# Peptides against a protein of PDB entry 4BOS, part 42

Target 1, 163 residues: chain A of PDB entry 4BOS
Amino acid sequence: PVLTRTVVPADNSCLFTSVYYVVEGGVLNPACAPEMRRLIAQIVASDPDFYSEAILGKTNQEYCDWIKRDDTWGGAIEISILSKFYQCEICVVDTQTVRIDRFGEDAGYTKRVLLIYDGIHYDPLQRNFPDPDTPPLTIFSSNDDIVLVQALELADEARRRRQ
Target 2, 163 residues: chain A of PDB entry 4BOS as posed
Amino acid sequence: PVLTRTVVPADNSALFTSVYYVVEGGVLNPACAPEMRRLIAQIVASDPDFYSEAILGKTNQEYCDWIKRDDTWGGAIEISILSKFYQCEICVVDTQTVRIDRFGEDAGYTKRVLLIYDGIHYDPLQRNFPDPDTPPLTIFSSNDDIVLVQALELADEARRRRQ

## One batch from the design tools (peptide; made by RFdiffusion4, then SolubleMPNN)

Design b1_p14_6_s2 (from b1_p14_6, 8 letters changed)
Fold by OpenDDE base, seed 1:
Structure b1_p14_6_s2 (fold): chain B 163 residues (1-163), chain A 14 residues (1-14)
Amino acid sequence: as target 1 above (163 residues)
Amino acid sequence: DERLAEAEAARALS
């Protein structure tokens, strides 16, 4: 079994496409972004006390309108929200630092998914199996630390390629 | 949520 990167389109919605891919078990749908953005906006709007202006950097309403635009980028706030929504740990391996940022790590989730990030672009990660009849795995046990090691290896290789 | 609080400092991961 090998952890591999699936390159998604380098559009403004790569984060949403990547998250959708891993949480849905490996379904590539670049058209998922509008609904993903709407989902986030809905969650934010539902709790203005928690999702405050201090957190959002703008008013709750302004953020909701902003995130629903087709040309705005998702980041840590959106990952945090999606982690909560899908009830899974979202692990982002950064190719620039060769470090993993774990969202939802203290929530007690039993599942984790992995993304790879290069500073401007997100891609999903999946585990491939030699058996062609066994589909790739995108949802891992939160106890599976081997997948984190493999993610770091991918990030390190990616960094070396840029040198 | 600690990660959401950290997002207050940066939109993109660092």
Scores: peptide ipSAE 0.031, ipTM 0.708, DockQ to the pose 0.036
Fold by OpenDDE base, seed 5:
Structure b1_p14_6_s2 (fold): chain B 163 residues (1-163), chain A 14 residues (1-14)
Amino acid sequence: as target 1 above (163 residues)
Amino acid sequence: DERLAEAEAARALS
């Protein structure tokens, strides 16, 4: 089995498209972003004590209005929220630094999904199998540390290609 | 939440 990336559109919503892809088992839906943005805004609005200005960098209301725009970029806050919503660890491998940032790692989730990030774009990762009858895997056991090693290798290769 | 705050310190946007 080999870990590969599926290139999603390089629009302002690549994070949402990528997350949707992996949590839905490999479904590419570039139109998923508006609803996911609204979902995040709804979650944030529902708990202004937890999602404080200190965390958001803006008022709760300002954040909700901001994230619902179709041209604003998601990041760590959004990943954290989506991790909680989908009840899975979201691991992001960065091709610039060749490191993995793990979101939800202390929540006790049994599943993890993986994204690859190059500083301006997110793509989903999947495990492909030699058997053509076995579909690609996007949801991994949180105990599967091999996939993290494979992600680092993939990121390192990507970094070398850019140098 | 400490984990969320920690994530924000290393926020990656895309």
Scores: peptide ipSAE 0.031, ipTM 0.708, DockQ to the pose 0.036; fails the geometry check
Fold by OpenDDE base, seed 3:
Structure b1_p14_6_s2 (fold): chain B 163 residues (1-163), chain A 14 residues (1-14)
Amino acid sequence: as target 1 above (163 residues)
Amino acid sequence: DERLAEAEAARALS
């Protein structure tokens, strides 16, 4: 078994496409972003006390309008919200630093998904198996630290390619 | 919420 990267379109919604891919078991749907943006906005709007201006960097309403635009980038706040919504740890391996940021790591989730990030673009990761009849795995045990090592290896390889 | 606090910090650093 090997961890591999699926390249999604380099549009402003790559984070949403990547998250959708991994949480849905490997379904590539570049058209998923508008609904996911609306989902984020709905969650944020539902609790303005929890999703404060200090966290959002703007008023709750301003953030909701902003995130629903088709040209705004998702980031750490959106990942955190999606982690909570899907009840899974979202691990992002950064090819610039060869480090993993884990979102939801203290929530007690039993599952984790993985993304790879290069500073401007997100892609999903999946585990491929030697048996072609065994479909790729995108949802891992939160205790599977081997997949994190493999993600770091992918990031390091990507970093070396840019050298 | 610790998760959001961490997310905010990560966003600020990115």
Scores: peptide ipSAE 0.032, ipTM 0.697, DockQ to the pose 0.034
Fold by OpenDDE base, seed 4:
Structure b1_p14_6_s2 (fold): chain B 163 residues (1-163), chain A 14 residues (1-14)
Amino acid sequence: as target 1 above (163 residues)
Amino acid sequence: DERLAEAEAARALS
């Protein structure tokens, strides 16, 4: 079994496409972004005390309007929100630093999903099996630390290819 | 909230 990267379109919604891919078990749907953007805006709007201007960098209302645009980029705040919504840990391996940022690690979730990030673009990760009839796995146990090691190896290889 | 603060820190590094 090997951890592999599925390259999604390099549009402004790659984060949403990547998250959707892994949480839905490997479904590539680049058209999922508008609905996910509205979901995030709905969650943020529902709790203006928690999602404060200091955190958002703009007013709650301004953020909601901003994130619903089709050309704005999601980041750590959006990942945190999606982690809470899907009740899973979202692990992002960075190819520039060869480090993993874990979102939701202290929430006690039993499942984790993995993304790979190069500084601007997000892609989903999946485990491929030797048996061609066994579909790839995108949702892992939060106790599966081997997949984190494999993600670091994948990121390190990617870094070596670019340097 | 600590998780939100963590997200903010991660965004700053992006």
Scores: peptide ipSAE 0.030, ipTM 0.697, DockQ to the pose 0.033

Design b1_p14_6_s3 (from b1_p14_6, 8 letters changed)
Fold by OpenDDE base, seed 5:
Structure b1_p14_6_s3 (fold): chain B 163 residues (1-163), chain A 14 residues (1-14)
Amino acid sequence: as target 1 above (163 residues)
Amino acid sequence: DERLAEAARARALS
């Protein structure tokens, strides 16, 4: 089994497309972003005490208006929210630093999904199997640390390729 | 959540 990358469009909504891809088992839908942005805004608006200005970097209302724009980039805040919404750990391997940031790691989720990030773009990762009849896997056990090693290997190779 | 606030800086992973 090999961990591979599926390149999604660089349309300012790559994070949302990538998350949707992995949590839905490998469904590529670049049109999913508007609803995911609204979902995040709804969640943030529902809990202004937790999603404070200190966390958001702006007022709750300002953030909600901002994230719903089609040209604003998602990041750690959005990943954290989506992790909680989909009830899974979201692991992001960074090709610039060759490290993995894990979101939702303390929540006790049994599932994890993986993204690869280069500082300006997110892509989803999936495991391909040698059996052509076995579809790629995007949802892993939270106990599967081998996939994290494979993700680091991918990131390291990507970094070396750009140097 | 302090961890979330730190990780969210500049919307990029740290």
Scores: peptide ipSAE 0.037, ipTM 0.727, DockQ to the pose 0.037
Fold by OpenDDE base, seed 3:
Structure b1_p14_6_s3 (fold): chain B 163 residues (1-163), chain A 14 residues (1-14)
Amino acid sequence: as target 1 above (163 residues)
Amino acid sequence: DERLAEAARARALS
């Protein structure tokens, strides 16, 4: 089994497309972004006391309007929210630093998903199996340390290729 | 939540 990257469109919504892909078991749907953005906005709006300016960097309402734009990029805040919503660790391997940032690692989730990030673009990662009848796996056990090693190897190779 | 606040400061894309 090998860990591979599925390239999603670089349309400002790659984070949402990538997260949707992995949490839904490998469904590529670039049209999912508006709903993903609305989901995040809904969660943020539902708890203005928690999602304060200190966390958001702007007022609750301003953030909700901002994140729902089709040209704004998601980052750590959005990943944290999505991790909590989907009840899984979201592990982001950075090709520039060859590091893995884990979101939701202290929540006790039994599942993890993986994204690869190059500083301006997110793509989802999946495990491919030699059996052609076995579909790729996007949701891993949080105890699966091998997938993290494979992600680092993939990122290191990407770094060397500058892509 | 300090963890989320840290995530905000360390936003990958914004």
Scores: peptide ipSAE 0.039, ipTM 0.731, DockQ to the pose 0.037
Fold by OpenDDE base, seed 1:
Structure b1_p14_6_s3 (fold): chain B 163 residues (1-163), chain A 14 residues (1-14)
Amino acid sequence: as target 1 above (163 residues)
Amino acid sequence: DERLAEAARARALS
């Protein structure tokens, strides 16, 4: 099997589209972002003590209003929240550094999903199988370190293409 | 707001 990248639209919501894709087993739904933004806002609003201004960089209310806009970008805060919500590791391979940032790595999750990030865009990763009747896999065991190696290989190749 | 969007991208990885 081979790990491949599915390019999602660069519409300011690529993070949400990418996360939705992998956690839902390979469903591309560019219209998922508004609901996911509201989900994040709801979680943040529910715990102002944890999601403080120090963490958010703005007041809890300001963040909630901001993240629900259709033109604002998600980042580490949103990935962390989504990791907790979906109860899985979210592993982000960076094509600029050829490193993997693991979100939720110490939470004891049994599942992991993978995204690829180039500094301005997120895409989901999936494992393709030779059998055309076997759908791609997007949810991996948290013990599957081979998929992390394959993700690094993808990132390294992407970096070489830009050099 | 491009500045906020750019800042959000910059914080994409921890």
Scores: peptide ipSAE 0.046, ipTM 0.703, DockQ to the pose 0.063
Fold by OpenDDE base, seed 4:
Structure b1_p14_6_s3 (fold): chain B 163 residues (1-163), chain A 14 residues (1-14)
Amino acid sequence: as target 1 above (163 residues)
Amino acid sequence: DERLAEAARARALS
């Protein structure tokens, strides 16, 4: 089995599209972004004590209005929220540093999903199997450290191609 | 949450 990247549109919502892809088992749907943005806003609005201005960089209300725009970029805050919502570890491999940032790693989740990030764009990762009748896997065991090694190898190769 | 606050500094995880 080989870990591969599925390129999603660079339409300012690549993070949401990528997360949706992996948590839904490999469904590419860029139209999912508005609903996912609203989901995040709803979660943030529900807990103003936790999602404080210090974390958000703006008031809770301002953030909610901001993230619901179709042209604002998601990042670490949104990944953290989505990790909690979907109850899975979200691992982001960075092609610039060849490092993996793990969100939800201390929550005890049994599943993990993987994204690849190049500094401005997110794409989902999937495991392809030799048997063409076996669909790609996007949800891995949180104990599957081989997939993390494969992600680092993929990122390292991507970095070498850009240097 | 300090971890979230630190991660939020680089919105897109630069």
Scores: peptide ipSAE 0.053, ipTM 0.746, DockQ to the pose 0.038

Design b1_p14_6_s4 (from b1_p14_6, 7 letters changed)
Fold by OpenDDE base, seed 5:
Structure b1_p14_6_s4 (fold): chain B 163 residues (1-163), chain A 14 residues (1-14)
Amino acid sequence: as target 1 above (163 residues)
Amino acid sequence: SARLAEAAAARAAA
């Protein structure tokens, strides 16, 4: 089995497209962002005590209006929210540092999904199998440490290509 | 999308 990268559009919504891809088992839907943005806004609005100005860098209402714009980019806050919503660990491998940031690692989720990040753009990762009749896997066991090693190898190769 | 609505419903039912 080989871990591979699926390149999604380099638009302002690559994080949302990538997350949707992996949590839905490999479904590419570039039009998913508006609904995901609204979902995040709803969750943030529902708990202003937790999602405070200190966390958001702006008022709760300002953040909700901001994240619903078509041209704003998601980051760690949005990944954390989506991890909780989909009840899975979201692992982001960074090609600049060759490190993995794990979101939801302390929540006890049994599943994990993987994204690759280059400092600007997010793409989803999937495991391809030798058998052509076996579809690619995007949802892994949280006990599968091999996939994390493979993600690091993929990121390291990407870094070397840029140097 | 239908899939996102389904996911939201599943979360609400949990």
Scores: peptide ipSAE 0.025, ipTM 0.665, DockQ to the pose 0.027; fails the geometry check
Fold by OpenDDE base, seed 4:
Structure b1_p14_6_s4 (fold): chain B 163 residues (1-163), chain A 14 residues (1-14)
Amino acid sequence: as target 1 above (163 residues)
Amino acid sequence: SARLAEAAAARAAA
């Protein structure tokens, strides 16, 4: 089995498209972003004490208005919120540093999904199997550390290609 | 844009 990257559109909503892809088992839906943005805003608005200015870098209301725009980019706080919502670890491998940032790692989730990040763009990762009749896997056991090694290998290869 | 991505990435994770 080989871990591979599915390239999603390089629009302002690549994070949302990528997360949707992996949590839905490999469904590419570039139109999912507006609803996911609204979901994020609803969650943030529901808990202004937790999602404070210190976390958001702006007021709760300002953030909600900002994230609902179709031209704003998601980041760490959005990933952490989506991790909680989907009840899974979201592991992001960075091709610039060849490191994995694990969101939700202390929550005790039994599932993990993986994204690859190049500093501006997110793509989803999937495991392809030798048997062509076996569909790719996007949701892994949180005990599957082999997939993390494979993600690091994929990122390292991407870095070498940019030399 | 890159500036918006940077702002988003700079926020602390929960």
Scores: peptide ipSAE 0.025, ipTM 0.657, DockQ to the pose 0.057
Fold by OpenDDE base, seed 1:
Structure b1_p14_6_s4 (fold): chain B 163 residues (1-163), chain A 14 residues (1-14)
Amino acid sequence: as target 1 above (163 residues)
Amino acid sequence: SARLAEAAAARAAA
């Protein structure tokens, strides 16, 4: 089995496309972003005390309006929210630093998904199997640390190729 | 939203 990267469109919604891909078992749907943006806005709006201006960098209402735009970028806040929503750990391997940022790591989730990030773009990661008839795996056990090692290897290779 | 909610529920139960 090999961990591989699926390149999604380099539009302003690559994070949402990537998350959707992995949590849905490998479904590439570039049109998923509007719904996911609305979902995030709904969650944020539902708890203004938790999602405060201090956390959001803007008022709760301003954030909700902002994130629902089709040209705004998702980041750590959105990943955290999506981790909670899908009840899974979201692991982001950074090709610039060769480090993994883990979201939801202390929540006790049994599943994890992986993204690769290059500083401006997110892509999903998947495990491909030798049997061509076996579909790729995008949802891993939270106990599967091998996949994290493989993600770091991918990131390191990517970094070397850019130097 | 319903689709996403169903997916979330399924994953939470896994």
Scores: peptide ipSAE 0.025, ipTM 0.660, DockQ to the pose 0.024
Fold by OpenDDE base, seed 2:
Structure b1_p14_6_s4 (fold): chain B 163 residues (1-163), chain A 14 residues (1-14)
Amino acid sequence: as target 1 above (163 residues)
Amino acid sequence: SARLAEAAAARAAA
């Protein structure tokens, strides 16, 4: 089994496309972004006490309007929200630092998904199997630390290619 | 998508 990345479009919605890909078992749908943006806005609007101006950097309403724009970039806040929504740990391996940021790690989720991030762009990660009839895996056990090692190796290789 | 809509509905009901 080998961990590989699927390159998604380098548009303003690569985070949403990447998350959708992994949580839906490997479905590439760049058109999912508007709906996912609305989903995030709905979740934020539903809990103004938690999603405060201190957390959002803007008022709850301003954030909701902002995230629904098609040219705004998702980040840590959106990943955290999507982790909670999909009830899974979202692990982001950073090719600049060769480190993994784990979102939802304290929530006790049994599943994890992986993204690779280069400081600007997000891509989804998947495990390919030797048997060509076995589809790639995008949802892993939260106890599968081997996949994290493989993600770090992939990130290190990517970093070396830039040097 | 249908899957997102279904997931959102399930979450709201939970």
Scores: peptide ipSAE 0.024, ipTM 0.671, DockQ to the pose 0.027

Design b1_p14_7_s1 (from b1_p14_7, 6 letters changed)
Fold by OpenDDE base, seed 2:
Structure b1_p14_7_s1 (fold): chain B 163 residues (1-163), chain A 14 residues (1-14)
Amino acid sequence: as target 1 above (163 residues)
Amino acid sequence: GPPPAVPPKAPPLP
Protein backbone atom coordinates (compact mmCIF):
# COMPACT_ATOMS: atom_id res chain seq x y z
CA PRO B 1 0.00 0.00 0.00
CA VAL B 2 1.13 3.52 -0.84
CA LEU B 3 -0.03 6.93 0.30
CA THR B 4 -0.87 9.21 -2.60
CA ARG B 5 -2.00 12.77 -3.17
CA THR B 6 -5.13 13.67 -5.10
CA VAL B 7 -4.82 17.14 -6.58
CA VAL B 8 -7.99 19.17 -6.15
CA PRO B 9 -8.75 22.46 -7.91
CA ALA B 10 -7.04 25.61 -6.70
CA ASP B 11 -10.30 27.54 -6.63
CA ASN B 12 -10.00 29.18 -3.20
CA SER B 13 -11.99 26.31 -1.69
CA CYS B 14 -9.35 23.58 -1.78
CA LEU B 15 -9.49 23.11 1.99
CA PHE B 16 -13.19 22.36 1.95
CA THR B 17 -12.93 20.13 -1.10
CA SER B 18 -10.04 18.25 0.47
CA VAL B 19 -11.78 17.71 3.79
CA TYR B 20 -14.96 16.60 2.06
CA TYR B 21 -12.94 14.17 -0.05
CA VAL B 22 -11.31 12.40 2.87
CA VAL B 23 -14.25 12.33 5.29
CA GLU B 24 -16.57 11.00 2.59
CA GLY B 25 -14.22 8.19 1.66
CA GLY B 26 -12.74 9.62 -1.50
CA VAL B 27 -15.50 11.64 -3.11
CA LEU B 28 -14.19 14.50 -5.21
CA ASN B 29 -16.82 17.22 -5.30
CA PRO B 30 -15.61 20.80 -5.71
CA ALA B 31 -19.24 21.91 -5.57
CA CYS B 32 -19.31 20.98 -1.88
CA ALA B 33 -17.59 24.22 -0.88
CA PRO B 34 -20.61 26.54 -0.55
CA GLU B 35 -22.36 24.19 1.85
CA MET B 36 -19.14 23.57 3.76
CA ARG B 37 -18.71 27.31 4.16
CA ARG B 38 -22.28 27.63 5.38
CA LEU B 39 -21.64 24.85 7.87
CA ILE B 40 -18.65 26.73 9.26
CA ALA B 41 -20.64 29.94 9.50
CA GLN B 42 -23.48 28.14 11.24
CA ILE B 43 -21.19 26.63 13.84
CA VAL B 44 -19.33 29.90 14.39
CA ALA B 45 -22.60 31.77 14.81
CA SER B 46 -23.89 29.17 17.26
CA ASP B 47 -21.21 29.93 19.85
CA PRO B 48 -20.24 33.60 19.91
CA ASP B 49 -18.72 33.22 23.35
CA PHE B 50 -16.15 30.73 22.13
CA TYR B 51 -15.73 32.14 18.64
CA SER B 52 -14.89 35.61 19.89
CA GLU B 53 -13.21 38.49 18.15
CA ALA B 54 -9.98 37.42 19.83
CA ILE B 55 -10.12 34.11 17.99
CA LEU B 56 -11.69 35.28 14.74
CA GLY B 57 -9.91 38.60 14.27
CA LYS B 58 -13.27 40.16 13.49
CA THR B 59 -16.78 40.09 14.92
CA ASN B 60 -18.63 36.80 14.88
CA GLN B 61 -21.09 38.08 12.31
CA GLU B 62 -18.35 39.54 10.12
CA TYR B 63 -16.51 36.24 10.15
CA CYS B 64 -19.61 34.33 9.18
CA ASP B 65 -20.18 36.64 6.24
CA TRP B 66 -16.51 36.48 5.31
CA ILE B 67 -16.12 32.71 5.31
CA LYS B 68 -19.23 32.32 3.15
CA ARG B 69 -17.57 34.28 0.35
CA ASP B 70 -16.33 32.08 -2.46
CA ASP B 71 -12.94 33.81 -2.59
CA THR B 72 -11.85 33.53 1.05
CA TRP B 73 -9.52 30.80 2.26
CA GLY B 74 -10.14 28.56 5.20
CA GLY B 75 -7.52 27.62 7.71
CA ALA B 76 -6.93 26.35 11.21
CA ILE B 77 -10.27 27.61 12.49
CA GLU B 78 -12.13 25.72 9.78
CA ILE B 79 -10.06 22.57 10.25
CA SER B 80 -10.71 22.65 13.98
CA ILE B 81 -14.43 23.04 13.43
CA LEU B 82 -14.57 20.30 10.82
CA SER B 83 -12.58 17.95 13.04
CA LYS B 84 -15.19 18.36 15.74
CA PHE B 85 -18.07 18.13 13.30
CA TYR B 86 -16.86 14.92 11.68
CA GLN B 87 -15.51 13.54 14.96
CA CYS B 88 -12.09 12.68 13.57
CA GLU B 89 -8.51 13.87 13.74
CA ILE B 90 -7.52 16.00 10.80
CA CYS B 91 -3.79 15.67 10.24
CA VAL B 92 -2.19 18.29 8.02
CA VAL B 93 1.28 17.57 6.69
CA ASP B 94 3.09 20.76 5.73
CA THR B 95 5.46 20.48 2.78
CA GLN B 96 7.28 23.66 3.76
CA THR B 97 8.26 22.44 7.21
CA VAL B 98 7.85 18.66 6.79
CA ARG B 99 5.78 18.43 9.93
CA ILE B 100 2.30 17.26 10.80
CA ASP B 101 -0.21 19.38 12.65
CA ARG B 102 -2.86 17.22 14.27
CA PHE B 103 -6.26 18.75 14.89
CA GLY B 104 -8.48 16.99 17.38
CA GLU B 105 -5.63 14.89 18.72
CA ASP B 106 -6.79 15.31 22.32
CA ALA B 107 -10.45 14.57 21.64
CA GLY B 108 -10.10 10.79 21.72
CA TYR B 109 -11.26 10.19 18.17
CA THR B 110 -10.64 6.72 16.77
CA LYS B 111 -10.29 7.91 13.18
CA ARG B 112 -8.02 10.32 11.36
CA VAL B 113 -7.85 11.83 7.89
CA LEU B 114 -4.88 13.46 6.20
CA LEU B 115 -4.33 16.59 4.15
CA ILE B 116 -1.18 17.91 2.55
CA TYR B 117 -0.57 21.64 2.69
CA ASP B 118 2.04 23.80 0.94
CA GLY B 119 1.19 27.19 2.38
CA ILE B 120 -1.28 28.20 -0.30
CA HIS B 121 -3.05 24.95 -1.22
CA TYR B 122 -4.59 21.89 0.44
CA ASP B 123 -4.90 18.44 -1.12
CA PRO B 124 -6.28 15.21 0.31
CA LEU B 125 -4.24 12.08 0.91
CA GLN B 126 -5.33 8.50 0.35
CA ARG B 127 -3.89 5.02 0.68
CA ASN B 128 -3.87 2.98 -2.52
CA PHE B 129 -3.79 -0.80 -2.42
CA PRO B 130 -2.14 -3.30 -4.75
CA ASP B 131 -5.50 -4.90 -5.50
CA PRO B 132 -7.07 -2.64 -8.12
CA ASP B 133 -10.52 -3.71 -6.97
CA THR B 134 -9.89 -2.40 -3.46
CA PRO B 135 -10.85 1.27 -3.28
CA PRO B 136 -8.44 3.80 -1.81
CA LEU B 137 -8.65 4.44 1.92
CA THR B 138 -9.02 7.98 3.24
CA ILE B 139 -10.10 7.29 6.82
CA PHE B 140 -7.42 5.77 9.00
CA SER B 141 -7.16 4.54 12.55
CA SER B 142 -5.91 7.19 14.94
CA ASN B 143 -3.40 4.54 16.00
CA ASP B 144 -2.01 4.19 12.48
CA ASP B 145 1.38 5.82 12.84
CA ILE B 146 2.61 4.35 9.57
CA VAL B 147 0.36 6.64 7.59
CA LEU B 148 1.91 9.63 9.36
CA VAL B 149 5.38 8.43 8.40
CA GLN B 150 4.22 8.02 4.82
CA ALA B 151 2.74 11.52 4.88
CA LEU B 152 6.04 12.95 6.05
CA GLU B 153 7.79 11.13 3.24
CA LEU B 154 5.43 12.69 0.73
CA ALA B 155 6.01 16.11 2.23
CA ASP B 156 9.76 15.69 2.14
CA GLU B 157 9.66 14.66 -1.49
CA ALA B 158 7.44 17.62 -2.33
CA ARG B 159 9.81 19.96 -0.55
CA ARG B 160 12.78 18.61 -2.49
CA ARG B 161 10.93 19.15 -5.75
CA ARG B 162 10.69 22.86 -4.95
CA GLN B 163 14.41 23.19 -4.14
CA GLY A 1 -8.21 33.45 -11.89
CA PRO A 2 -8.56 36.39 -9.55
CA PRO A 3 -6.40 36.40 -6.44
CA PRO A 4 -8.02 35.24 -3.22
CA ALA A 5 -9.21 37.82 -0.76
CA VAL A 6 -7.04 36.31 1.96
CA PRO A 7 -4.50 33.50 2.05
CA PRO A 8 -5.22 30.37 4.07
CA LYS A 9 -4.64 30.64 7.77
CA ALA A 10 -1.77 28.39 8.70
CA PRO A 11 -2.32 25.63 11.22
CA PRO A 12 -1.29 26.69 14.71
CA LEU A 13 1.99 25.43 16.03
CA PRO A 14 1.72 22.94 18.87
Scores: peptide ipSAE 0.041, ipTM 0.715, DockQ to the pose 0.109; fails the geometry check
Fold by OpenDDE base, seed 5:
Order: sequence, then C-alpha cells, then structure tokens
Structure b1_p14_7_s1 (fold): chain B 163 residues (1-163), chain A 14 residues (1-14)
Amino acid sequence: as target 1 above (163 residues)
Amino acid sequence: GPPPAVPPKAPPLP
C-alpha cells in the first residue's frame, strides 16, 4: 500500500475540502466549504466561554462572521473543531518542517485521517492498494503508526523537490 | 469586491 496525495483546488477552502474528502472516505466535493464554514461558526457561537477571544484572536462574533467568508483560510482552530465534530484524530504533515501535528490525539478517538500542508495549502492523503478492486483508504486506525511514517516520507520528498 | 484572502492559520508549533 502507498500513501498518496489528492490535489484539491486552491480556492481558499482547501482545508475544508480536504477534511471532507478524508472523513467521507475519498469524496472530492469543493462545494462542501460553505456548509463546513457554517458548521464551525455554529459550534464556536454555541460555546463562547470556551471559544473566547484568547483562543480565537478575535471576539466570538467576529470570528463567526470571519470564518463564514468565502476567502478566509482555515487552520489550526478549524482543524481542532472539525476533529471534535467528526470524532477523529486529524494528523497534518507539514512539508516545510517534515513534522506531523496531531489534533485530537488525547481525545481517545479510534480513527485518524491525514492531511498534507505546505504553509499555504492543504491536501488530503489516502492509502492506495495494489489490488485495483480495493478502494483507497482515508480513515485509519488511531493505532496505525505506519501511515504516519509514510506521511513523513511523503512530506520529506515534497520538501526535497522544492530545494 | 470582497477584501483580500486571509492566509491559513498554521498548525501549532511543534
């Protein structure tokens, strides 16, 4: 099995598209972003005590209005929220540092999904199998550390290509 | 038109 990258559009909503792709088992739907932005805003608005200005960097209301815009980019805050919503660990491998940031790692989730990040763009990762009749896998066991090694290898190769 | 795009917030520092 080989871990591969599926390139999604660089339309300011790549994070949301990428998350949707992996949690839905490999479905590319760039049109998913508006609803996912709304979802995040709803979650944030529902708990202003937790999602404080200290966490958001802006007021709760300002963040909600901001994240619902078509041209704002998601990041760590949104990944954390989506991890909780989908009840899975979201692992982001960074091609600039060749490191994996794990979101939801202490929540006890049994599943993990993987994204690849280059500083300005997110893409989803999937495991392809040699058997053409076996569909790619995007949802992994949280105990599958091999996929993390493969993700690091993929990121390292990507980094070398840019150097 | 809408204001310029805001870059993604990076994952937490290692």
Scores: peptide ipSAE 0.040, ipTM 0.705, DockQ to the pose 0.117; fails the geometry check
Fold by OpenDDE base, seed 3:
Structure b1_p14_7_s1 (fold): chain B 163 residues (1-163), chain A 14 residues (1-14)
Amino acid sequence: as target 1 above (163 residues)
Amino acid sequence: GPPPAVPPKAPPLP
């Protein structure tokens, strides 16, 4: 089995597309972004005490309006929210630093999904199997440490390609 | 489309 990257469109909504891909078991749907953005806005609006200006960098309402635009980029806040919503760890491997940031790691989730990030773009990761009839796996056990090693290897290779 | 208003926020450091 090998961990591979699926390149999704760089349409300002790559984070949402990537998360949707991995949590839905490998479904590529770039049209998912508007609903994903609305989901984020709904969750943010539902808890203004937690999602304060200190967290958001702007007022709760301003953030909700901002994230629903089709030309704004999601980031760590959105990943954190989506981790909680989907009840899984979201592990982001960074090709610039060759490190993994784990969102939801202290929540006790039994499942994890993986994204690869280069500073301006997110893509989903999947495990491909030798048997072509076995579909790729996007949802891993939180005990699967091998997939994290493989993700770091992918990031290291990507970094070396830019050198 | 138009350029993004703000780049994606990087994941927080551990």
Scores: peptide ipSAE 0.043, ipTM 0.713, DockQ to the pose 0.130; fails the geometry check
Fold by OpenDDE base, seed 1:
Structure b1_p14_7_s1 (fold): chain B 163 residues (1-163), chain A 14 residues (1-14)
Amino acid sequence: as target 1 above (163 residues)
Amino acid sequence: GPPPAVPPKAPPLP
């Protein structure tokens, strides 16, 4: 088994496309972003005390309107929300630092998914199997630390290639 | 497409 990257479109919604891909078991749907953005806005709006201006950098209402635009980019806030929504750990390997940022790591989830991030783009990661008829795996056990090692290796290679 | 309004927010530092 090998961990591989599936390049999704760089259409301002790569984070949402990538998350959707991994949580749905490898379904590429670039049209998923509008509804996911709406989901984020709904959750943010539902708890203005937690999602305060201090956290959002703008008013709750302004953030909700902003994230629903098709030309705005999500980030850590969205990942943390989606981790909680899908009840899985979201691990983001950063090719710039070769570090993994884990979201939901303290929530006790049994599942984890992986994204690769280069500072301006998110892509999903998947495990490919030797048998070509066996579909790739995108949802891993939260105890599968091998996949994290493989993600770091993948990120390190990506960093070396671009330098 | 049109340029993005804001670049992606990076994950928090470890």
Scores: peptide ipSAE 0.044, ipTM 0.717, DockQ to the pose 0.134; fails the geometry check

